# Peptides against a protein of PDB entry 3B8E: the designs that were tried, part 122

Target 1, 230 residues: chain A of PDB entry 3B8E
Amino acid sequence: PFLIFIIANIPLPLGTVTILCIDLGTDMVPAISLAYEQAESDIMKRQPRNPKTDKLVNEQLISMAYGQIGMIQALGGFFTYFVILAENGFLPIHLLGLRVNWDDRWINDVEDSYGQQWTYEQRKIVEFTCHTPFFVTIVVVQWADLVICKTRRNSVFQQGMKNKILIFGLFEETALAAFLSYCPGMGVALRMYPLKPTWWFCAFPYSLLIFVYDEVRKLIIRRRPGGWVE

## One batch from the design tools (peptide; made by RFdiffusion4, then SolubleMPNN)

Design b1_p19_7_s3 (from b1_p19_7, 16 letters changed)
Fold by OpenDDE base, seed 5:
Structure b1_p19_7_s3 (fold): chain B 230 residues (1-230), chain A 19 residues (1-19)
Amino acid sequence: as target 1 above (230 residues)
Amino acid sequence: EEALKRLEEVIKKLEELLK
């Protein structure tokens, strides 16, 4: 998100505080919960890793973690961001290069895509209105991420949802997201204005996409062991 | 919440210094 902010010179889609809330608040319990996940049924049937030749974290795993899944998450967040701004009169094409004027406190007549003028205060309200839905979008996508991380090869349907700590983690991160989104004073304290409940559903297609993508990947691995997709 | 508020205040101050 930050790189796109710099390259495209768009208004800030996600605040620093919200990023910290994701990293420290919503990711910790889920990550710990994975330590309690049951081993895959075939784990003992796999050949042992050669520590001299085989990397514990290979290029494929790095690509999955930072490339594929991360990009889908970012797309989900940006989709929500662009929809909200469009509903407020700022079409995506108009946002390109707008950051400089957007962040200038002395400019109170920034025009939207329809010729409406926006004061600095009004613009910041809209910007902060985007931060919360972006954050929530990440949390919703993280549901899928956490679930798919349960296994490397087996389908989630084969593995099941028996890890109670993981389930607790999902509820915890969701409750935290709801708290940060709707608790009075969050707009002032964290620049997180409350969002319409309907915005929670904006991320669902992306969450589903991640889930389907990973299930397909795992299916390919099961059919073609030792392939490039592993 | 209080910790987050304090963090936000620090961030705001830093942002002001970087302007």
Scores: peptide ipSAE 0.000, ipTM 0.311, DockQ to the pose 0.022
Fold by OpenDDE base, seed 2:
Structure b1_p19_7_s3 (fold): chain B 230 residues (1-230), chain A 19 residues (1-19)
Amino acid sequence: as target 1 above (230 residues)
Amino acid sequence: EEALKRLEEVIKKLEELLK
């Protein structure tokens, strides 16, 4: 998100403090919870790892975990960002290169895509209005990410949801997201303005996409052991 | 409210440094 902000010179979609809240709040507890996940039922049916040829973490796993899933998460966040700005009169194409004027407090006549002029204060309200939904979008997508990380090969439906700590992690990150989104003072402290509850559903297609993608991936792995998808 | 304003200012400065 920050790289796109710099390269495209768009208004900041996600604040640094919000990123820290993701990394320290919504990511840590779920990640720790995965350490308590039960072993896959098929572990003993797999061939033993060859320590000379097989890596515990290979390039394919890294690509899937950080590349593909991360890309879908980012797309979900940016989708939410662009929708909010478009609803406020700023179409995506108009945002390109706008950052310089957007962040200048002395310019109070920045025009939107429809010729409406926006003061600095109004622009910052809209910007901070984007931070919370972007954050919530990441959390909703992380639900799917956390669930899919339970297993490498087995479907979630086969493995089940037996890890109570993982379930707790899902509730914890959701509760934290709700707290950060709606608690008074968060707009000033974290630049996270309250959002409409409907924005929680904006990310659901992306969460579902990740879930379906991973289930299909796992299905392929089960049908073609040792393939490039592992 | 004053404490919150100060925090906001610090956050703004940090963001400016990171830009």
Scores: peptide ipSAE 0.000, ipTM 0.274, DockQ to the pose 0.024
Fold by OpenDDE base, seed 4:
Parts: C-alpha cells; sequence; structure tokens
Structure b1_p19_7_s3 (fold): chain B 230 residues (1-230), chain A 19 residues (1-19)
C-alpha cells in the first residue's frame, strides 16, 4: 500500500498507525499460532529435507507469499480505498498525482472528479475514513491467508481446523480490528474513524478468492508434484 | 506470474460486480 502511495502519488490509503496495528497486532499472534498447527498427514512419509540443498523458503514460496497472495491482499485493500473515495467524489483516475495538493494544508480548493472543492480538513476526514476500512479489509483477507498457510499440500478440508491456537488467533485479530474500528476515541487517538459495518463485507470476495486460489493450487500440486505451481 | 495475472483479472471482474 505504501509503495503505491509513493509511486502513484495518491492520498495515503493506509496510515502508519494502521500498518503498525497490522504488523504488531493482527499478524503476530496468528503467525505464531501456525507453529502449533498439526503436521500434514503425509509429512512423516517424506524423506528428510537436506538442509544443504533444500531450502525451507525457496523462491517459489517467496513468490507465492509476497507476490501472489500479497498482491491479492493489496488489491483488496485498494479496492476498499478506491470505493470509499469514489463514494466521496474522488474517482481512481483523479487520485493519481493528487497527493501533493491533498496534503497541502494551504490548498483548500482541491477539486474532486465532479468539480466539488474540498478543504484540507474535509480531505483529511475522507482520508482517515479510508484508513479503518482498509485496515479491516486487510484483516479479513488475512483470515484466508492464515487458513491457507496451515498446509502446503493438503486441502484445508483434508487437514481440518484442529489448531485451537490458530482459531484463537483469528478471533483475536478480529476483536482487535473491531476494537480499533469502533472504540470511542480511536478517531482522535489513532485517526481511525468508525467503520460502517457493511465495509466488513467488502473484503469477502478477495478472501474467498485467496481461499479458492490456494485450494486449486494445492489440488494441482497433489496431482502434479514438483510442478511450477508449487 | 501467469496465474497472478489471471487472478488479477478475476479480481477486476469482482470489483466491477461490487461497484
Amino acid sequence: as target 1 above (230 residues)
Amino acid sequence: EEALKRLEEVIKKLEELLK
């Protein structure tokens, strides 16, 4: 999100505070919970990894985690961001290059896509209104990310949801997201303005997409071990 | 990378449906 903010010079889609909340609050506990996941049913039937030749994290895994899944996650967040801004009169194409004027306190006549002028204060309200939904979108997508990370090869349906700590992690990150979104004073303290409950659903298609993608990927791996999809 | 492109296309279609 921050890279796109810089490259496209758009208004800040995700605030620093929200990024910290993701990295430290919503990601850590779920990630740690994966250490307690049950081994895949066939793991003991595999030969031991050669630590000198076989990498734990190979380029394919990096490409999947940071490239494919990360891109889908980012798209989910940006979708929410663009929808909110569009609802407030700023179409995506109009946001390109707008950051400089957007962040200038002395410019109080920034025009939206419909010619409406926005004061600095009004713009910042809209910006901060985007931060919370973007954050929540990331959390909802992370549900899928966490679930798909349970296994490398087996379907989630084959592996099941036996890790109670992982389940707890899902609830924890959701509770934190709800707290940050709806607790009084968060708008002042963290610049996270309250979220309409409907915005929680904005991420669901992306979460589902990640889940379906991973299940299909795993299915292909099971049918064609050592393929390019691994 | 090709799979990613396909996914991006699907996402775009979903975005259009959600608009």
Scores: peptide ipSAE 0.000, ipTM 0.170, DockQ to the pose 0.050
Fold by OpenDDE base, seed 3:
Structure b1_p19_7_s3 (fold): chain B 230 residues (1-230), chain A 19 residues (1-19)
Amino acid sequence: as target 1 above (230 residues)
Amino acid sequence: EEALKRLEEVIKKLEELLK
């Protein structure tokens, strides 16, 4: 998000404090919970890893985690961001290069896509209105990420949801997201304005997309071991 | 409320340092 903010010169989609809440607050407990996941049912049927030649984390796993899933997460967040700004009169094309004027306190006549002029204060309100939905979108997408990370090959339906710590992690990150979104004073402290409940659903298609994508990937791996998808 | 105001001030100072 911050890189796109710099490169595309758009209004800041996610605040620094909000990023810290994602990295340290909502993502840490779920990540730790994976250490308590049960072994895959077929793990003993696999050949042991050669510690001299086989890396624990291979390039394909990195490509999947950061290149594919991470891109879907980013797209989900930015989709929510662009929808909110579009509903407030700023179409995505109009946001390109707008940051300089957007962040200038002395410019009070920035025009939206429909010719309406926005004061600095009004622009900051709509910017901070984007932070909370973007954050919640990341959390909702993380539900799918956490669930798909349970296994490399087996379907979630085969592995099941027996890890109580993982389930707790899902509830914890959701509860924290709700707390940060609706607790009084969060708008002032974190620049996260209250979230309309409807914005929680904006992320669901992306969460579902990640889940379906990974299940299809795992299905292909099971049917064609040693393929390029592994 | 006072604690929240102090936090906001710290955040603003940090943002200024990061500019």
Scores: peptide ipSAE 0.000, ipTM 0.287, DockQ to the pose 0.021

Design b1_p19_7_s4 (from b1_p19_7, 16 letters changed)
Fold by OpenDDE base, seed 5:
Structure b1_p19_7_s4 (fold): chain B 230 residues (1-230), chain A 19 residues (1-19)
Amino acid sequence: as target 1 above (230 residues)
Amino acid sequence: EEALRKLKEAIEKLLEALE
């Protein structure tokens, strides 16, 4: 999100505090829960990797983590961001290059796409209104991300949802997201303003996309071992 | 309540410093 912020010079889509809440709050328990996941049915049938030639973190894993899943997550967040700003009168095209004037506290007449003037305070309110839905979008997408990380080759339907700690992690991150989104004072303390409950559903298509994408990937791996998608 | 107040103040100061 920061790269797009810098390159496109758009208003800040995700705050630093929000990022910390993701990294330290919502991701810790889910990540730990994966240590308790059941082994895949064929794990002991696979040949051991060569420690000299086979890297533990290879280009394929990096591509999956950052180049594929991470991009889908970012797209989901930015979709929510652009929709909120559009509903407030700022169309996506108008946001390009707007950051300089947007962040200037001395400019109180920034015009939206419809000619309405916005004060600095009004602009910051709408900006911070975007942070919480962006955060929630990431959490919802992380549900799918966590579930797909249960296995490397087997379908989630084959693996099942027997890991109670993982289930707890899903509830924990969701509860934390709800707390940060709706607890009184979070707007002042963390600049996370409350969002309409309908915004929780904006991420669902992207969560589903991640899930379907990974299931298709795993299906291809099972049918063609050693392929480029592994 | 006092601890929460102090925490809030600390967070606000950090946010101001990051802006």
Scores: peptide ipSAE 0.011, ipTM 0.368, DockQ to the pose 0.020
Fold by OpenDDE base, seed 1:
Structure b1_p19_7_s4 (fold): chain B 230 residues (1-230), chain A 19 residues (1-19)
Amino acid sequence: as target 1 above (230 residues)
Amino acid sequence: EEALRKLKEAIEKLLEALE
């Protein structure tokens, strides 16, 4: 998000505080929960990793985690961001290059796509209004991400959802997201303005996409062991 | 209320530092 913010010169789609809330709030418990996940049924049938040839973090893992899944997550967030700004009169094409004027507190007549002028304060409210839904979008997408991370080869349907700590993690991150989104004062404290409940559903297609993508990937791995997708 | 105000101020300072 920050790279796109710089490259496209768009208003900040996700604030630093929301990023911290993701990294420290919504990611920690789920990540810990994975440590308590049951081993895959076939894990003991796999040969031990060769420490001389097999890196723990290889290009394939980086490509999968950051390049593929991360991009889908980012797309989900940006989709929500663009929809909210569009609903407020700022079409995506109009946002390109707008950052400089957007962030200038002395410019109080920034026009939206329909010629409506926006004061600095109004623009910042809209910007901060985007932060919460973006954050929530990431959380919703993380549901799928957490679930798919339970296994490397087995389908989630094969592995099941027996890890109570993982379920607790999903609940915790959702509860935290709801708290940060709707608790009075969060708009002032964290620049996270409340969002309409309908915005929670904006991420669902992307969450489903990640889930389907990973299930297909795992299916390919099961059918073709040692493939490039492993 | 005072504790909330102090917390708010601390958060605001943190936010400013993160900008």
Scores: peptide ipSAE 0.006, ipTM 0.330, DockQ to the pose 0.020
Fold by OpenDDE base, seed 4:
Structure b1_p19_7_s4 (fold): chain B 230 residues (1-230), chain A 19 residues (1-19)
Amino acid sequence: as target 1 above (230 residues)
Amino acid sequence: EEALRKLKEAIEKLLEALE
């Protein structure tokens, strides 16, 4: 998100506080919970990894984590961001290059896509209104990400949801997201304005997409062991 | 810089598709 903010010069889609909440709040417990995941049913039938040749983190894993899944996550967040801004009169194309004027407190006549002028204060309200839904979108997408990370080959349906700590992590991150989104004073303290409950559903298609994508990937791996998809 | 330019262009195209 921040890279796109810099490259496209758009208004900040995800605040620093929200990023910290993701990195330290919502992602930490779920990530730790994966350490308690049950081994895949066939793991003991596989040959041990060769520590000299087989990297623990290989190019395929990086590609999956950052190149594929991470991009889908980002798309989900940005989708929410662009929808909110569009609803407030700023179409995506109009946002390109707008950052400089957007962040200038002395410019109080920034025009939206429809010619309406926005004061600095109004713009910042809209910006901060985007931060919370973007954050929540990431959390919702992370549900799927966490679930798919349970296994490398087996379907989630084969592995099941037996990890109680992982389940707790899902509830914890959701509760934290709800707290940050709806607790009074969060708008002032964290620049996280409350969001409409409907925004929680905005990310669901992307969460589903991640889940389906990974299940298909795993299915291909099971059918074609040693393929490039593995 | 060229890679960033291409990325920017790709983003712009994506944004256009979202309109």
Scores: peptide ipSAE 0.000, ipTM 0.229, DockQ to the pose 0.067
Fold by OpenDDE base, seed 3:
Parts: C-alpha cells; sequence; structure tokens
Structure b1_p19_7_s4 (fold): chain B 230 residues (1-230), chain A 19 residues (1-19)
C-alpha cells in the first residue's frame, strides 16, 4: 500500500499506525498458531529435507506467500479503497498524481471527478475513512490466508480445523479488528474512523477467491507433482 | 515462478499505466 502511495502519488490508502497494527497485532498470533498445526497425513512419506542444500524458505514459498497471495490481498484492500473514494466523488483515474495537492494544507479547492471542491479538512476525513475499511479488508482476507497456510499439499478439508490455537488466532485478529474499528477515540489516536458494518462484507469475495485459488492449486499439485504450479 | 514473474510484470505495467 505504501509503495503504491509513493509510485502512483495517490492519497494514503493505509496509515502507518494501521500497518503496525496489522504486522504486530493481527498477524502475530495467527503466525504463531501455525507452529501448532498437525502434520499433514503424508508428511512421513516425503523425503527428509537436506539441511545443507534445501532452504527452509525457497523461491516457491516466497512466490506463493508474497507474490500470489500477497498480491490478491493487496488488490482486496485497494478495491475497498477505490470504492470508498469513488463513492465520495474521486474516481480512480482522478486519484493519480493527486497526492501533492491532496496533502497541501493551503489548497482548499481540490476538485473531485465531478467538479466539486474539497477543503483540506474534508479531504483528510475521506482519507482517514479509507484506512479502517482497508484494514478490515486485510484482516478478512487473512482469514483465508491463514487457513490455506495450514497445509502445503493437502486440502483444508482433508486436514480439518483441529488446531485450537489457530482458531483462537482467527478470533483474536477479528476481535482486534473490531476493537480498532469501533472503539471510541480510534479516529483521533489511529486516524481510523468508524467503519460501516457493510464494509466487512466487501472483502469476502477476495477471501473466497484466495481460498478457492489455493484449493485448486493444491489439487493440481496432488494430481501432477512437480508441475509449474508448485 | 514464471507465472509469478508475469504477474509481477503485469502489476508493474499496471502501476506504470496508473502514473
Amino acid sequence: as target 1 above (230 residues)
Amino acid sequence: EEALRKLKEAIEKLLEALE
């Protein structure tokens, strides 16, 4: 999000404090929970890793985690961001290069896509209104991301949801997201204005997309080991 | 890996087009 903010010169889609809440708050417990996941049923049939040649983190893992899944996650957040700004009169094309004027406190006549002028204060309200839905979108997408990370090859339906720590992690990150979204004072403290409950559902298609995508990927891996999909 | 590379390239092109 921050890279796109710099490159595209768009209004800030996600605040720095919110990013820290994701990295340290919502992601920590779920990540730890994966250490308690039960081994896949076929793990003992796999060849042992050679500690001298085989890295714990390989290019395929990085590609999956940061490349494919991370991109889908980012797209979900940006979709929510663009929808909110469009509802407030700023079409995506109009946002390109707008950051310089958007962040200038002395410019109080920034026009939206329909010719309406926005003061600095009004623009910042809209910007901060985007932060909370973006954050919640990330959390909802992370539900699917965490679930798909339970296994490398087996379907989630084969593995099951027996990891109580993982389940706790899902509730923890959801509770934290709700707290940050609706607790009084968060707008001032974190620049996260209250979220309309309907925005929680905006991320569901992306969460489902990640889940379906990974299940299909795992299915292909099971049917064609050593394929390009690994 | 190649699919990821193509996706990255597509995203980069999209970002460039959005500039």
Scores: peptide ipSAE 0.000, ipTM 0.221, DockQ to the pose 0.035

Design b1_p19_8_s1 (from b1_p19_8, 12 letters changed)
Fold by OpenDDE base, seed 2:
Parts: structure tokens; C-alpha cells; sequence
Structure b1_p19_8_s1 (fold): chain B 230 residues (1-230), chain A 19 residues (1-19)
């Protein structure tokens, strides 16, 4: 998100506070919950990792985490961001290069895609209105991400949802997201303005895409062990 | 990510102090 903010010179899609809420709030309990996941049925049939040759973080893991799933998550966040800005009069094409004027407090006549002028204060309200839905979008796509991380090879349908700590993590991150989105005073305290309930659904296609993509990947791995997809 | 976040927080704090 921040790289696109710099390269495309668009208004800030995700605030620093919302990033902290993700990294320290919504991600901690779900990540810890994976340590309590039951071993896959075939784990004892696999040879142990050789610490000298087999890296913990290999190219495949980087490709999967950052190159595939992380990109889908980022696309989900940006989709929500662009939808909100478009509803407020700023079409995606108009946002390109707008950052310099957007962030200038002395410019109070920034035009939207329809010729409406926006003051600095109005623009910042819209920007902060984007931060909370972007955050919620990340939480919704993380539901799928957490579920797919339960297994390396087996389908989630084969593994099941028996990890009570993981289920608790899903509820905790959702409850925290709702609390941060709707609790009075969060706009002042965290610059997280209230979220329209409809914005929760913006992430659902991307969450489903992550889930389907990983299930297909795992299916391919099961059918063709040792393939490039592993 | 944490290092980048810390750097971003530092820059944001600096920008807020300069404003």
C-alpha cells in the first residue's frame, strides 16, 4: 500500500495507526493460534527438514506469502479504497498524482472528478474515512488467510475446524475490528472514522478468491507431488 | 514490516512536529 502511495502519488490509502492495529491487534492472536493446529495426517510420512540445506523461508514461501496471497490482500484493500473515493467523487484515474495537492493544507479548492471543490479538512475526512474500511478489508481477507494456513497440503475440508484457539482468534479479530470501527471516540483517538456496514462486503470476493486459490493449489500439490506449485 | 512501520511512524511524527 505505501509503495503505491509513493509511486502513484495517491492520497494515503492506509494510515499508520490502522497498520499498527493490524500488526499488533488483529494479527497476533490468529498467528499464535496456528501453533495449536493439529498436525496434518501425513506429517509423519515426511522427512524432517535439513537445517543446513532447507531454509525456513524459501523462495516458494516468499512467492506464496508476498507474491500471491499478499497481492490479493492488497488488491482487496485498494478495491475498497477506490470504491469509497469514487463514491465521494474521486475516480481512480483522478487520484493519480493528486497527493501533492491533497496533502497541502493551503490548497482548499482541490477538484474531484465532477468539478466539486474540496477543502483540506473535507479531504482529510474522506482520507480517514478510507482507513477504517481498508483495515476491515484486511481483517476479512485474513479470515481466509488464517484458514488456508491451517494446512500445507491437505484441504481445509480434510483438516476440519477443530482448533478452538483459531476459532477464538477469528472471533477476536472480528470483534476488535468492529470495536475499532464503531466505538465512539475512535475518530478522535485513532483517526478511525465509522464504517458503513456495506463496506464489510467489499472484501468478501477477495476472501473467497484467496480460499479457492489455495484449495486449488493444495489440490494440485496432492495430485502432483514435487511440482513447481509446492 | 515492523522496521518499515517504525520508520513510517518516525516520519509521520517528524512531519507532525514540523507542521
Amino acid sequence: as target 1 above (230 residues)
Amino acid sequence: ELALLAALLGVELLLELLE
Scores: peptide ipSAE 0.024, ipTM 0.437, DockQ to the pose 0.026
Fold by OpenDDE base, seed 5:
Structure b1_p19_8_s1 (fold): chain B 230 residues (1-230), chain A 19 residues (1-19)
Amino acid sequence: as target 1 above (230 residues)
Amino acid sequence: ELALLAALLGVELLLELLE
C-alpha cells in the first residue's frame, strides 16, 4: 500500500494503525493455529530436508507468499479502496497525483471527478473511511490464505477442517475486525470509521481467487511431482 | 517491519501531540 501511495501519489489507502491491527491483532491467533494442524497423509513419503543445502525460506516460498498470494491480497485491498473513493466522487484516474493537494490542510476546494469541492476535513473523513474497509478486505483474503496454508501438497478437501484452533482463529480475527470497525469511539481512537456492510463483499472474489489458485497449484504438484511449482 | 512500523506510529503520534 505505501509503495503505491508514494509512486502514484494517491491518497493514503491504508494507515499505520490499521497495519498494526493486522500484524498484531488479526494474524497472530491464525498463525499459531497452524502449529496444531494434522500432518499431511504423504509426509512420511518425502525425503528429509538437508539442513546444509535446503533453506527453510526458499525462492519458491518467497515467490508464493510475497509475489503471488501477497499481490492478490494487495489487489483486493486496492479494489475496495477504489470502489469507496469512486462512490464518493473520486474516480481512479483522478486520484493519480492528487496526494499533494489532498494532504494540504490549507486547500479546501479540491475537486472530485464531478466538480464537487471537498474541504480538508471532508477529505480526511473519506480517507479514514477507506482504511477500515481495506483492513477488512485483508482479513477476508486472509481467511483463504490461512485455509490454503493447512497443506503444502494435498487439497484442503482431502485434509478437511478438523483443526478446531484454526476455526477459532478464523472467528477471532473476524470478530476483532468487526469490533475495530463498528465499536463506538474507534473513529477517534484509531481513525477507523465504520464501513457499510456491503463493502465486506468487495474482498470475496479475491478470497475465492486465492483459494482456487492454490488448489490448482496443488493439483499440478500432485500430478507432476518434482516441478518448479513446488 | 513491525519495529519500523511501531517507530513510525510513535513518531506520527508525537507529531500529532505537538500539533
Scores: peptide ipSAE 0.020, ipTM 0.444, DockQ to the pose 0.023; fails the geometry check
Fold by OpenDDE base, seed 1:
Structure b1_p19_8_s1 (fold): chain B 230 residues (1-230), chain A 19 residues (1-19)
Amino acid sequence: as target 1 above (230 residues)
Amino acid sequence: ELALLAALLGVELLLELLE
């Protein structure tokens, strides 16, 4: 998100506080919950990793985490961001290069895509209004990410949802996201303004995409072991 | 993540200082 903010000079899509809320708040319990996941049915049929030759973090893992899933998550966040800004009169094309004028407190006549002028205060309200739904979008896509992380090769349908701690983590992160989004004073405390309930659904296609993508990936791995997808 | 956060905070701080 921040790289695009710099490169495209768009209004800040996700604030530092919201990033901290993701990394320290919503993702912590879900990540810990994976330690309580049941082993895959074939785990004892796999050879142990060779610590001398096999990296824990390999190119495939980096490609999967950052290059594939992370990109889908980022796309989901940006989709939500663009939807909200478009609903407020700022079309995506109009946002390119707008950051400099957007962040200038002395410019109170920044025009949207429809010629409406926005004061600095109004723009910052809209910006901070984007942070919360972007955050929520990340939480929603993290549902899928957490679920797909249950297994390396087996389908989630084969593994099942028996990890009660993981289920609790999903509820916890969702409840925390709702709390941060709707609790009075969060706009002042965390610059997290309330979002329309409908904006939660902006992430759902991407969450589903992550899930389907990984299930297809795992299916390919199961059918063609030793492929580049593994 | 922490490095990214530090970088983000650093850039944000720099941007605030430039305003």
Scores: peptide ipSAE 0.023, ipTM 0.454, DockQ to the pose 0.031
Fold by OpenDDE base, seed 3:
Structure b1_p19_8_s1 (fold): chain B 230 residues (1-230), chain A 19 residues (1-19)
Amino acid sequence: as target 1 above (230 residues)
Amino acid sequence: ELALLAALLGVELLLELLE
């Protein structure tokens, strides 16, 4: 989000505080829960990793995490961001290069896509209104990400949802996201204004896409071992 | 990542205090 904020010069899509809430809040318990996942049924058929030659973080993992799943997650967040701004009169094309004027407190006549003028205070309210739904969108797509990370090769349907700590992690991150989104005073403390409950559903297509994409990938790997997809 | 985030937060907080 911050890279696009700089490169495209758009209003800040996700605040720094909200990013910390993701990395330190919502992601920790889910990530730890993966250590308690049951071994895949075929694990004993795999050779052990050679610590001298096999990197723990390899190009395939980077490609999957950042190049595929991370990109879909980012698209989900930005989709929510653009929808909210469009509903407030700022179409996506109008946001390009707007940051400089948007962040200038002395400019109180920034026009939206329909010629309506916005004061600095009004613009900041809209900006902070975007932060919470973007954050919630990331949490919702992380549900799918966590579930797909349970296995490398087997389908989630083959592995099942037997990891109670992972289930707890899903509830914990969701409860934390709800707390941060709706607790009184969070708008002042964290610049996280409360969101309409309908905004939770904006991420669902992307969460489903992540899940389906990974299940298809795993299916291909199972059918064609040693293929380019692995 | 955490160090970068902490640095960014520190800068943001400083900017808010200067406003």
Scores: peptide ipSAE 0.020, ipTM 0.424, DockQ to the pose 0.024; fails the geometry check

